# Peptides against a protein of PDB entry 5T59, part 38

Target 1, 112 residues: chain A of PDB entry 5T59
Amino acid sequence: TTPTMQSTSLLTEHLGYPPISLVDDIINAVNEIMYKCTNAMEKYLMQRNIIGKKDFSDEIKIGTAKLESLLENSVDKNFDKLELYVLRNILSIPSDLLEENRFRLLHHEKLV
Target 2, 90 residues: chain B of PDB entry 5T59
Amino acid sequence: EHIRFQRLVQVCNKALEESIRKLQSWEKIHECFPNYGQTREGIENLTVCQQQVIKLWSNLSRVEFDAIFHERSIEEKLNQLDDLINKARS

## One batch from the design tools (peptide; made by RFdiffusion4, then SolubleMPNN)

Design b1_p12_8_s1 (from b1_p12_8, 4 letters changed)
Fold by OpenDDE base, seed 3:
Structure b1_p12_8_s1 (fold): chain B 112 residues (1-112), chain C 90 residues (1-90), chain A 12 residues (1-12)
Amino acid sequence: as target 1 above (112 residues)
Amino acid sequence: as target 2 above (90 residues)
Amino acid sequence: RVDLSKPLDYTI
């Protein structure tokens, strides 16, 4: 159920923007959030890097980097799925409406 | 009747939830700080850090995604799409 | 786990 050019055109007309633009916004946002979170985590721990007589700065930097990598991988995986789902199912037009006589529906409704 | 926007919200929430799943694991966090986490203070700091980052993730995502949905008028547009589809099938 | 690629159920 891959989106067709016809579906994209109709949805673009309806939305006022291409469907992919919404997904792009979402993905860009989560990526920004992701790095804000990992940065905050590192900074929090770095402010608490000395315990007793030992400085754990190096371990903190390495550890937070590992967690960032884990989060990156998970974000990529889950939001790739999200992209597919949104474009194929949510921002989609049923095949029966893409037939010749029904193709006019969205366009007609907009003109009325 | 109107289903698409609800599903959009659901899949967004699910993606966010699954993405943060690893950070919700104490074991995963602790293993990244093997020596730091052997200290009492270290454990306390990691515990608070874990809680804070998860909250930050949740709060930021809520604010940003709501802003996107508003700016794109996506609820209205998806509702209209549902209506158009239903009308075509009637 | 929920498969995010599953088809949308129009009955919901």
Scores: peptide ipSAE 0.051, ipTM 0.930, DockQ to the pose 0.095
Fold by OpenDDE base, seed 2:
Structure b1_p12_8_s1 (fold): chain B 112 residues (1-112), chain C 90 residues (1-90), chain A 12 residues (1-12)
Amino acid sequence: as target 1 above (112 residues)
Amino acid sequence: as target 2 above (90 residues)
Amino acid sequence: RVDLSKPLDYTI
């Protein structure tokens, strides 16, 4: 759609980068954080894997993997929503500004 | 007048909070360690672990997201966008 | 990726 293309172009010009780049940064960051958290959890518990005479290493590995999966699913779900919301409602240009005369306004302000 | 950056922060916080919600459930944590969690020491370890990972999540996300926002100058850019929109509608 | 720009809506 021409308006969508125009919107992206105008926003890219305004931001200095494509709108999706911000979202990508956010998602990449949370993914990294997610794995740091799960790794930390595993390491913490693995340092405490023996209670009495029983070694719980296998259970800890399986359990932390399950939690990782749980967190992955939640992150995916919630940050998919975030991506959609940001692109639709934050990094967006209202339709009334997607007219030729309004485009000039955006360009004019950039040049000033 | 300036609304977009505030909303960005809000939606980021919401996504982060909702993402970690499952790990905030003791029941869910305990279910993943059925035998380990049957020991006193195991329960103690899981409790501390849960608290620490949640704190880590919060701290890391705050630092990293703030860095992103700064590097992308997003507050300024979104404020400018709001201003442009307001001017166009005046 | 596709741009999904639309008027601001505060509903997530």
Scores: peptide ipSAE 0.047, ipTM 0.930, DockQ to the pose 0.288
Fold by OpenDDE base, seed 5:
Structure b1_p12_8_s1 (fold): chain B 112 residues (1-112), chain C 90 residues (1-90), chain A 12 residues (1-12)
Amino acid sequence: as target 1 above (112 residues)
Amino acid sequence: as target 2 above (90 residues)
Amino acid sequence: RVDLSKPLDYTI
């Protein structure tokens, strides 16, 4: 199940930021890392583009682009799963704490 | 008793490991460079490149994710959340 | 950080 507005509000108060912000940080980081990796790969191979009398520059560019696409697809798939898992199972409040008489539990504990 | 932060670390590691799995396949790497990989020097270069990229992926992700966890104080906050939930159920 | 916990089910 998706997080409720109430749970999001309570967790935001507890964390000091919305739960989704943590996930956004993680996803932004892995995307940056991904492109750093593929860029490094292309540069490394382009420095070694000539074998004998043959120039493989075009093949290297195409091949690296294919690997980047492969990695992009895998990152998207796995970190979409991560987002759902974190928001549903880690940054979540059990239903027993979301009952009417417990809506202010986290707020109360913070002030006491 | 404190379990949420451990789960966060686990799911992050799992996502990172599954994401890099295709690049760990020599067959996938070689398929992208069919003629380059028919040369001895090409094979050597691809081998080193594959190893370096995987290491870079691992090292950068460790450093960046740890930085995020620190900036967000997430271990402390998740431990506190565990404690609050356990207290409420008592 | 280091994961010291037992493997958990990674499912939605």
Scores: peptide ipSAE 0.059, ipTM 0.932, DockQ to the pose 0.075
Fold by OpenDDE base, seed 1:
Structure b1_p12_8_s1 (fold): chain B 112 residues (1-112), chain C 90 residues (1-90), chain A 12 residues (1-12)
Amino acid sequence: as target 1 above (112 residues)
Amino acid sequence: as target 2 above (90 residues)
Amino acid sequence: RVDLSKPLDYTI
């Protein structure tokens, strides 16, 4: 299930930043990497666009665009799953620690 | 004892691997360049291109993700979280 | 190896 506000607050205090910030960093990074990869692919092939007497520039541009789209879709899908998994499982607080008598544990440990 | 950071690394690797899976298919690459890939030189170029882009993907992701993990001190924080949870349950 | 849809296993 979706993390509670209480869990988010406690984790933010513990981490020093909201849990979502970590995920955002990861997603932003992979997006940047993705476009660097596709750009590199296009440039590499465009430097080799002429074979014999034929210019394949148009085909290369179309083909690399298709691959970029495929990669984009895959990245979006898989890193959406990653986001859910991280926020729901890794950066999560068990319900027993969210009880009133246990709620102060993170605060207590930080202060002591 | 400490499990969360390991899981974070694993899930990141899984997401990266699944994301690049399509580009690892020669058939998928070739079908995007049907005429270019009919030439010997084109096949050679596509082969090298595929290998290099996959390598670039792997290398860049490793470097960037490690940097993020360091900047966010996430290993330490997740270890501490594990410890807190374990302590509370003892 | 890693199932992104399953809960975190704490029994490692």
Scores: peptide ipSAE 0.039, ipTM 0.930, DockQ to the pose 0.086

Design b1_p12_8_s2 (from b1_p12_8, 4 letters changed)
Fold by OpenDDE base, seed 3:
Structure b1_p12_8_s2 (fold): chain B 112 residues (1-112), chain C 90 residues (1-90), chain A 12 residues (1-12)
Amino acid sequence: as target 1 above (112 residues)
Amino acid sequence: as target 2 above (90 residues)
Amino acid sequence: RVDLSAPLDYTI
């Protein structure tokens, strides 16, 4: 199930920011890390592109691109799942707390 | 009981681990460099490269995710959320 | 929705 507007509002009040902002930070970070890793790999191998009398530059570029694609697909898959899980299960308010009497508790505790 | 932050860390670690899993396969690395990997020196370079990129992945993710968690005060906030939920249910 | 106390499964 998708988080309700009500739960989002309450969590935003509690966190000081919308729940999605945390997930965005995580996903942005891993994407940046991913490309840093693939770039580092390419650079390392390109510095070692000649073995004997043969230049492997083209093969290295193609090979690292393949690995990048492989990593991209895996990151997308796993962090899409992570996003859904975090928003639905971790950054969530149980339905029993969304009832009138318990819904007010979060506001009350903040003011005390 | 505080459970949400622990779970957040766990799912982040799992996502990171699963994402890098294919790069941990020597066979997959080697097949991307079929001719380069047929040379002794090429194999040595690929071996070091594989090890270094995995370490880089691990180190960067640790540093960046910890920074995010700190900046967002997420451990404290999730612990407070757990407490509020438990209190409401008592 | 997955129980937070259950074994780790970050799927829906």
Scores: peptide ipSAE 0.052, ipTM 0.932, DockQ to the pose 0.112
Fold by OpenDDE base, seed 1:
Structure b1_p12_8_s2 (fold): chain B 112 residues (1-112), chain C 90 residues (1-90), chain A 12 residues (1-12)
Amino acid sequence: as target 1 above (112 residues)
Amino acid sequence: as target 2 above (90 residues)
Amino acid sequence: RVDLSAPLDYTI
């Protein structure tokens, strides 16, 4: 079940920002972290690319790219699940609060 | 009483843990460097690299996520949401 | 263990 417009509006009022903004921040952050990690890995290995008389630069580049792809796929999958969970379960308003009488609670508490 | 923020932290941690799981597999790491990993020195380098990247992942995520949570005041807001819901149900 | 698909009211 997707969040309703009413729920989104109420939560936006409560939070001071749309619920999705939090998720966006999280996802953007993990993406940045992901590429920092893969970049660090590549750089570390490229500084150690020569073993004996052999240069493994090409293998390192290919290998790190593969790992990056694996990480990307995993991040996408898991944080898509996170997004759904957060928006549906954590940043959600029960139906009883969406009724007219309960709708006032959020507004009332804010104004009081 | 207050459960939403704790749940947020839990699901974030779960997502982070599951995301890094592949990199925690030495076998998968080694498979990406089949010839490099056939050398003693290569194995040593890969071992250190694996450990460091996992630590970097954990440290960066902790710092960045905590910053987001603070900037968004999400703990306070979720606690308030819990309170509102509980009040409405009383 | 956290189940990302479980409702908030589920015990984890």
Scores: peptide ipSAE 0.098, ipTM 0.934, DockQ to the pose 0.094
Fold by OpenDDE base, seed 5:
Structure b1_p12_8_s2 (fold): chain B 112 residues (1-112), chain C 90 residues (1-90), chain A 12 residues (1-12)
Amino acid sequence: as target 1 above (112 residues)
Amino acid sequence: as target 2 above (90 residues)
Amino acid sequence: RVDLSAPLDYTI
């Protein structure tokens, strides 16, 4: 289930930022790391592109691109799951606390 | 008592581990470089490359995720959330 | 929702 507006508002107040912002940071970070890794791999191999008298530059470029695609697909799949899990289970408020009397708890604690 | 931050770390690690799994396969690496990998030097280069990339993945993710958690004060905030929930149910 | 005290399963 998708987080409710009420839950999001309460958590935003508690965190100082919307819950999705944390997930965005994580996903942005892993994407950056992913491309740093694939770039490093390509550069490493391109510096070693000639073996004997044969130039493997074209094969290296194609091969590293394929590996990048594999990694991209895996990252997308796993971090989509992570996003849903975090927002639904970790950064969530139990339904009983969203009732009128319970709803005031987070707000009340902040004001005290 | 405090469970949410621990679980956050766990799911992050799980996602990172599953994401890098394909690059941990030598067979998949070799398949991408069929002719290059038929040479002795090519195999050596691919082996080192694979190992270094996996290490880079691990190191960068650790540093960057820790930085995010710190900047967002997420451990403290999740602990407080656990406490609030437990208090409400007491 | 997933029980946070149970073993990790983030598959949804």
Scores: peptide ipSAE 0.150, ipTM 0.938, DockQ to the pose 0.105
Fold by OpenDDE base, seed 2:
Structure b1_p12_8_s2 (fold): chain B 112 residues (1-112), chain C 90 residues (1-90), chain A 12 residues (1-12)
Amino acid sequence: as target 1 above (112 residues)
Amino acid sequence: as target 2 above (90 residues)
Amino acid sequence: RVDLSAPLDYTI
């Protein structure tokens, strides 16, 4: 079940930011890390592109691009799952508490 | 009693581990460099490269994720959420 | 109701 607007509002009030913001931070970070890793890989190999008298620069560029693609796909898949899991299960309010009588507890704690 | 933050850490770790899984495969690495990897020196370079990138992945992710968690005060907030929920159910 | 104490199931 997807989070309700009500749940999102309550969590936003509690967190001080929308739940999705945390996920966005995580995803943005991993994407940045991903490209740093692939860039580092390419640079390392390009510094070692000549073996004997053969220049492997083209193969290295293509190969690292392939690895980047593999990593991108894996990151996308796994962190999409993470997003759903976090928003549904971690940053969530149980349905039984999404009632008026329960909402006042959250507000009470905030106001006290 | 406090369960949400530990779960967050767990799922983050799992996502990171699964994401790097293919790069941990020597076969996958070698396949991307079919001719380069046929040379002794190439194999050596690829081996070191693979090790380094995995380490970089691990180190950067640890630092960045910890920073995010700190900046968002997520452990505290999730613990509070656990407490609120438990209190509401009591 | 989500059981957060259950083993981690990452698949959705």
Scores: peptide ipSAE 0.047, ipTM 0.932, DockQ to the pose 0.102

Design b1_p12_8_s3 (from b1_p12_8 with E6A W10Y E11K)
Fold by OpenDDE base, seed 1:
Structure b1_p12_8_s3 (fold): chain B 112 residues (1-112), chain C 90 residues (1-90), chain A 12 residues (1-12)
Amino acid sequence: as target 1 above (112 residues)
Amino acid sequence: as target 2 above (90 residues)
Amino acid sequence: RVDLSAPLDYKV
């Protein structure tokens, strides 16, 4: 079940912002964190790229890129699921509250 | 009584944990550096790197998500939502 | 223990 426009409107009024905005903040944050992590990994290893007389810079760059891709895919998958769950279950209004009388209750509680 | 915010925290943690799972695998890390990881020094570096990045992931996510939750007042809002729903059903 | 896959109001 997808959130209705009515539910979104009511939640926006309640929250002071659209429900999707919270999810957007979360997703944007994790993406930023993700790239900070991968960048840190690459930099750490690149500072240690020479072992003995061998330079492993190319291998490090390729390897860290692979790990970044793996992390990206996992983040995308898991936080897409999170988005759906949050919007459909956590930031949701039960159908009984979408009825005329319950709609009034929500507004009444806000105004009182 | 108040369940939505706790659930939000739980699903966020789950998403974070599932996302970092691949990096928690030493085998996956080592596979990305097949020659580098065959050296003693390389193994040591990768070990530290893996540990550090996982810690960084955990620490940054905690700080940033808490900041978001605070800025959005989401705990309060979700508690209020729970209360409204419970009241309507009573 | 809470099932994180369980819905609150809607089925995912």
Scores: peptide ipSAE 0.051, ipTM 0.931, DockQ to the pose 0.070
Fold by OpenDDE base, seed 4:
Structure b1_p12_8_s3 (fold): chain B 112 residues (1-112), chain C 90 residues (1-90), chain A 12 residues (1-12)
Amino acid sequence: as target 1 above (112 residues)
Amino acid sequence: as target 2 above (90 residues)
Amino acid sequence: RVDLSAPLDYKV
């Protein structure tokens, strides 16, 4: 099920931040890590670009770019799934608790 | 009784593992360097590079995700959420 | 082990 405004508000109150903020942190982190990994890969190989008398710099640049694209696509796919799962199932309030009396409980426990 | 944080960790690990899977394929790596990988020295370099990047991926993700979880107090908050839900249903 | 399409299992 898709998160409702009510659940988002309650969870924001509980967490101290909107649920999406956690997901954003995770996604931003993995994107940064991805770049660091691909950059490290390119630098490592570029330091070893000459084998015998052949210079493979161009091939290394193209190859690492291809790997970066491959990794980017995989990251996007898997963390999009993660976002949906986290927001719908983990950072969520069961539908049976989305009632006035249940809302009061969550709100009351936060304020007391 | 507390299940949400455990599940969060699991899905994060799964996403990380699935994301790096393509780089774990030697065939995929070699395909990106068709001529470089035809040399003995090139193969050796690619092998080390592959190992290092996977290790870097694992180490950085662990450190960064743990930091996020700590900064957001997410374990505590999710445990509290579990407790609230269980209490409401009792 | 983890099904990303499955709801949270409250039985655990």
Scores: peptide ipSAE 0.052, ipTM 0.932, DockQ to the pose 0.081
Fold by OpenDDE base, seed 5:
Structure b1_p12_8_s3 (fold): chain B 112 residues (1-112), chain C 90 residues (1-90), chain A 12 residues (1-12)
Amino acid sequence: as target 1 above (112 residues)
Amino acid sequence: as target 2 above (90 residues)
Amino acid sequence: RVDLSAPLDYKV
């Protein structure tokens, strides 16, 4: 289930930022890393595009694009799972703490 | 006692490992370069390229994720969350 | 919710 508004508010107060912000940072980072990797791969091979008298530049461009697509699909799948898991299980507040009496505990600890 | 941060690290590592799995397959790499990979020199280049990109993936992810965790103070915050939960249940 | 003390599982 999606985190409740109450849970999100409490965690935002505790963290100093919304829980989703952490996930966004992680996903943005891996996307950047992904494209750095594929770019490096293409550049490396393009510097070695001629073997004998044959130019493989077109094949290299197409091939690296295919690999990028494969990596993109895998990243999307696995980090969607990560997002769900983190928000539901790690950055979450148990239901018993969302009750009125224990809801105050987080506020109290912050003020003390 | 403190479990959430450890779990965060674990799921991040799992996601990273599963994501790079396709590039770890030599067969998949070779299939993308069918003619280039039929040459000795091409095979050598692809082999080195595969190894380097996997290392780059690992190194960059380690550095960037550690930076995120530090900037967000997430270990401290998750430990505090664990403590609050345990205190409330005691 | 997944028990955090249990083995890692993406399923919730």
Scores: peptide ipSAE 0.047, ipTM 0.929, DockQ to the pose 0.106
Fold by OpenDDE base, seed 3:
Structure b1_p12_8_s3 (fold): chain B 112 residues (1-112), chain C 90 residues (1-90), chain A 12 residues (1-12)
Amino acid sequence: as target 1 above (112 residues)
Amino acid sequence: as target 2 above (90 residues)
Amino acid sequence: RVDLSAPLDYKV
């Protein structure tokens, strides 16, 4: 179930920011971390690209690119699930509290 | 009583752990470097590289996610949300 | 392990 506009409004008021903003921060962070990791891996191996009389630079570049792709796919999959879960379950208001008599709870508590 | 923030941390950790899982496989690492990994020195380098990148992943994610949680005051806000919900149900 | 598809448990 997709969060309602009402829930979003109430949560935005409570949080001081839209719920999606938190998720955006998380996803942006992990993407940055991901590329830092793959870059570090490539750099480490490229500093050790020659073994004996053979230069493995090309193989290293291709190999690290493959690993990057694997990581990208996994990150996308898992953090898409995370986004859905967080917005639907954690940053959500139970349906029983969205009835007319309880809808104003968060707003009321803030004002009182 | 307070459950939402704990769950947030759990699902974040799960996503991070599942994302890095394939890099934890030596077989997958080795497959990406078929000739390099046939040398003794290459194996040693790949082993160290694998360990270091996993540590980097863990350390960076911890620092960055904690910073996000702090900046968004999410623990406090989620605890308050739990309290409000519990109060409404009383 | 946490199931990302599982609903939040409201147990106190």
Scores: peptide ipSAE 0.054, ipTM 0.932, DockQ to the pose 0.079

Design b1_p12_8_s4 (from b1_p12_8 with E6A W10F V12I)
Fold by OpenDDE base, seed 5:
Structure b1_p12_8_s4 (fold): chain B 112 residues (1-112), chain C 90 residues (1-90), chain A 12 residues (1-12)
Amino acid sequence: as target 1 above (112 residues)
Amino acid sequence: as target 2 above (90 residues)
Amino acid sequence: RVDLSAPLDFEI
């Protein structure tokens, strides 16, 4: 489930940024890395596209595209799970701290 | 005492490991290059390519994630969060 | 919300 507005506000104050921003950074990074990897694969193989007298350029392009798709699907699945886990379990405030008296503790610590 | 940052590192590693699993399969790699992979040179090239991309994945993710954690000061912030929770429950 | 002590149980 989605974090409560109270939890998000308190964590934003504590972190200096919304909790989702960290997850966004992570996901953006892995996406960039993913495409760097697939591009590197294609370039490496395209530099070795001719074996004997046969040109495998078309097969290489299709094959690397298939691998990219496989990687994309896996990244999407696993990092969706990561996002859920981080926001629910790591960047979360226990229910007992979401009471008025507990809110004061977080604010107090920031001001001291 | 401090548990949240450790969990963050663990879940990141798990996600990265599971994401690259398909590329670790030689069978899946070979299936994408059925004719190229029937040649000796093709097999050699695919083997090296597979090894290099996995290493690249690992190295880039380590560097980039560490940079994110540093820029966001997340270890310190999560430790502080643990401390606040423990203090509130004491 | 889920317990922080819960196992890391996600697989591909």
Scores: peptide ipSAE 0.033, ipTM 0.928, DockQ to the pose 0.125; fails the geometry check
Fold by OpenDDE base, seed 1:
Structure b1_p12_8_s4 (fold): chain B 112 residues (1-112), chain C 90 residues (1-90), chain A 12 residues (1-12)
Amino acid sequence: as target 1 above (112 residues)
Amino acid sequence: as target 2 above (90 residues)
Amino acid sequence: RVDLSAPLDFEI
């Protein structure tokens, strides 16, 4: 089930920020980490690109690019799932709290 | 009683673990460097590289995610949400 | 933020 406008509004009030903002922070962070990892990997291997009399620089660049692509695809897939799970199951308000009386309760608790 | 924050941590860990899974495969790593990996020194370098990148992934994600959770006060907010829900259902 | 590459063989 997709979050409703009402749920989003209530959660935004409760959190002090829209629920999606948390997910955005997480996704932005993992993307940054991902590229730091791939960059570090490439640099490490490029510092060790010559073995004997052979220069493997081109192979290293291609290989690290392939690994980066694999990681990108996996990150995208898994964190899209994470986004859905968080927004639907963690940062969610059950239907009984969306009723008028329960809605007031949420506001009442905030004000008290 | 408080379950949402634990679930958040769990799903984050799962996403991180699943994302790095292919890099944990030596076969997958070696396939990307077919000639480099045919040398003794190349194998050694790739072995260290694989180990280091996985550690870096784990360490950076731990630090960054904890920082996000703190900045967003998400544990407190999710605990409060649990409490509100439980109270409403009582 | 914190640079965790320092104690490792990798450089960010």
Scores: peptide ipSAE 0.050, ipTM 0.923, DockQ to the pose 0.021
Fold by OpenDDE base, seed 3:
Structure b1_p12_8_s4 (fold): chain B 112 residues (1-112), chain C 90 residues (1-90), chain A 12 residues (1-12)
Amino acid sequence: as target 1 above (112 residues)
Amino acid sequence: as target 2 above (90 residues)
Amino acid sequence: RVDLSAPLDFEI
């Protein structure tokens, strides 16, 4: 079930920010972390690119790029699911409370 | 009963764990470096690299996510939401 | 473990 505009409004009032803002923070953070990790991995191996008489720089660059792609795909998949899950299930108002008489609860509690 | 924040933490951890799963596979790592990984020194370097990147992933995610949760006061807000819902049902 | 596709065990 997709969150309703009413639910979003109520939650925004309660949170002090739109629910999506939290998810955005999380996704932005993990993306940043992801590239930090892949960059660190490449740098580490590039500092150790010569073994014996052979230079493995090209192989290292290609290999780390492949790993980055794998990680990107996994992050995208899992955090898309996370976004959906959080917005639909965690940052949500139960349907029984969306009736007219109960819809005012969050607003009322804030004002009292 | 407060449950929403716990679930948030759980789903975040799950997403992080599943995202890093392939990097935890030695076979996957080795496949990306077929010649480099045929040398003794290369294997050693890859082993250390794998361990370090996983640790970095875990450490950075913990720090950053905790910061987000704090800045958004999400634990408090979700607990309050649970309380409001429970009150409405009483 | 939490299934990202599974609903929470409380009323939504």
Scores: peptide ipSAE 0.047, ipTM 0.930, DockQ to the pose 0.086
Fold by OpenDDE base, seed 4:
Parts: structure tokens; C-alpha cells; sequence
Structure b1_p12_8_s4 (fold): chain B 112 residues (1-112), chain C 90 residues (1-90), chain A 12 residues (1-12)
């Protein structure tokens, strides 16, 4: 087995779920939050779409869409980095412990 | 001695902060509303909107991420992982 | 999904 596979197996046993599941929860949450934020922004401005006698609804819709796209791109980039960092550096087992005796220790401690 | 959960919180905060950075730029906001933002009232609305969305981002993320961490018992699990690793190295 | 062995450069 590869070190990655070994780590995943041990951590899954320890956590009760695969490490990636935590990351998925985080990413799903931030995506939901992102949508809520942009939707709230659009609604707020659309409630204030008329200034004087001019209707800015079209500009507001386009503008909020642009902001949503901007935020989406940033979220994607930063949380992709987060995913890599978490899985590699936080939810990880050091390579020196991925030997038979150390592997057994971690497994034994969980099952006893 | 327990370091992994702290790191998780830090990296989550960093990702959240970096993600919202563009919306914290007044220039970026204003650029999206070139005519609306040329009016006094429009500027006021955009200013409040910007402040509110950033606040909403912060509040929602705190609540949701804390819920995830609790549901996954991640602090306890990461502390245990730290302990296991330290024990194995002793 | 993700290659955990890939180089990572991320600052906190």
C-alpha cells in the first residue's frame, strides 16, 4: 500500500469517516454561504434599484453577477489550497510512523 | 503539544479571509456598478451593502464551520492523533 | 481526487 492509502485507511478508522469527508463538508458549506451572500447582496440592491427616476435594475443584476463570479473564483482557489493543506499536513500520518510496528500501534490503540 | 486542530482553524480562517478579500475592495465593488455608483444614494447603498455582505460572510462561516467541527468531533480526533503520534515517537 | 504527494506551497 502507498503511504497515502495507509494514511487514509488509518485516519478513516480513527475519525470514523474518510478525511476527505471533512473537507467536503467545509467546501459545501462555503459554497452555500457564498450563494447566500451574493443573493442577499442582489436583493438588497434590487430593493434600492430606483434612484431619482432612473431604474438601475439591469446594472444591479449584471454587477452582482460579476461579484458572484469574482467571489466564486476566489473561493475555488483558496479552498482548493485548503483541501490540499488539510489532507497533507493536518489529516496525515508522518511517514516515519507508516512502518509495520507503528502502523500496528495506531491500529491497536483504536481497536482496544 | 496539540497543534493540528489549531492549524485547521488557522487554514480555514485564512481561506475565508482570502476569499472575501476582493469584496473588501471598494474599487472592485464600484467597478461593478459604474453608473449606480455615480449617484450619492447609490454610493451609500453600495457602502452599506458591502459592509453587510462581509459581516454576513463572517457570521455564517463561523456558525457553519463550528457546526461541522462539532459534528465531526474533529478537535478531539486531532488531539488524539497528536497524542498517538507523540506516543509513537517516544 | 487529490494527489496528497504533490508539492504544496500554502502559507497560513
Amino acid sequence: as target 1 above (112 residues)
Amino acid sequence: as target 2 above (90 residues)
Amino acid sequence: RVDLSAPLDFEI
Scores: peptide ipSAE 0.031, ipTM 0.928, DockQ to the pose 0.563

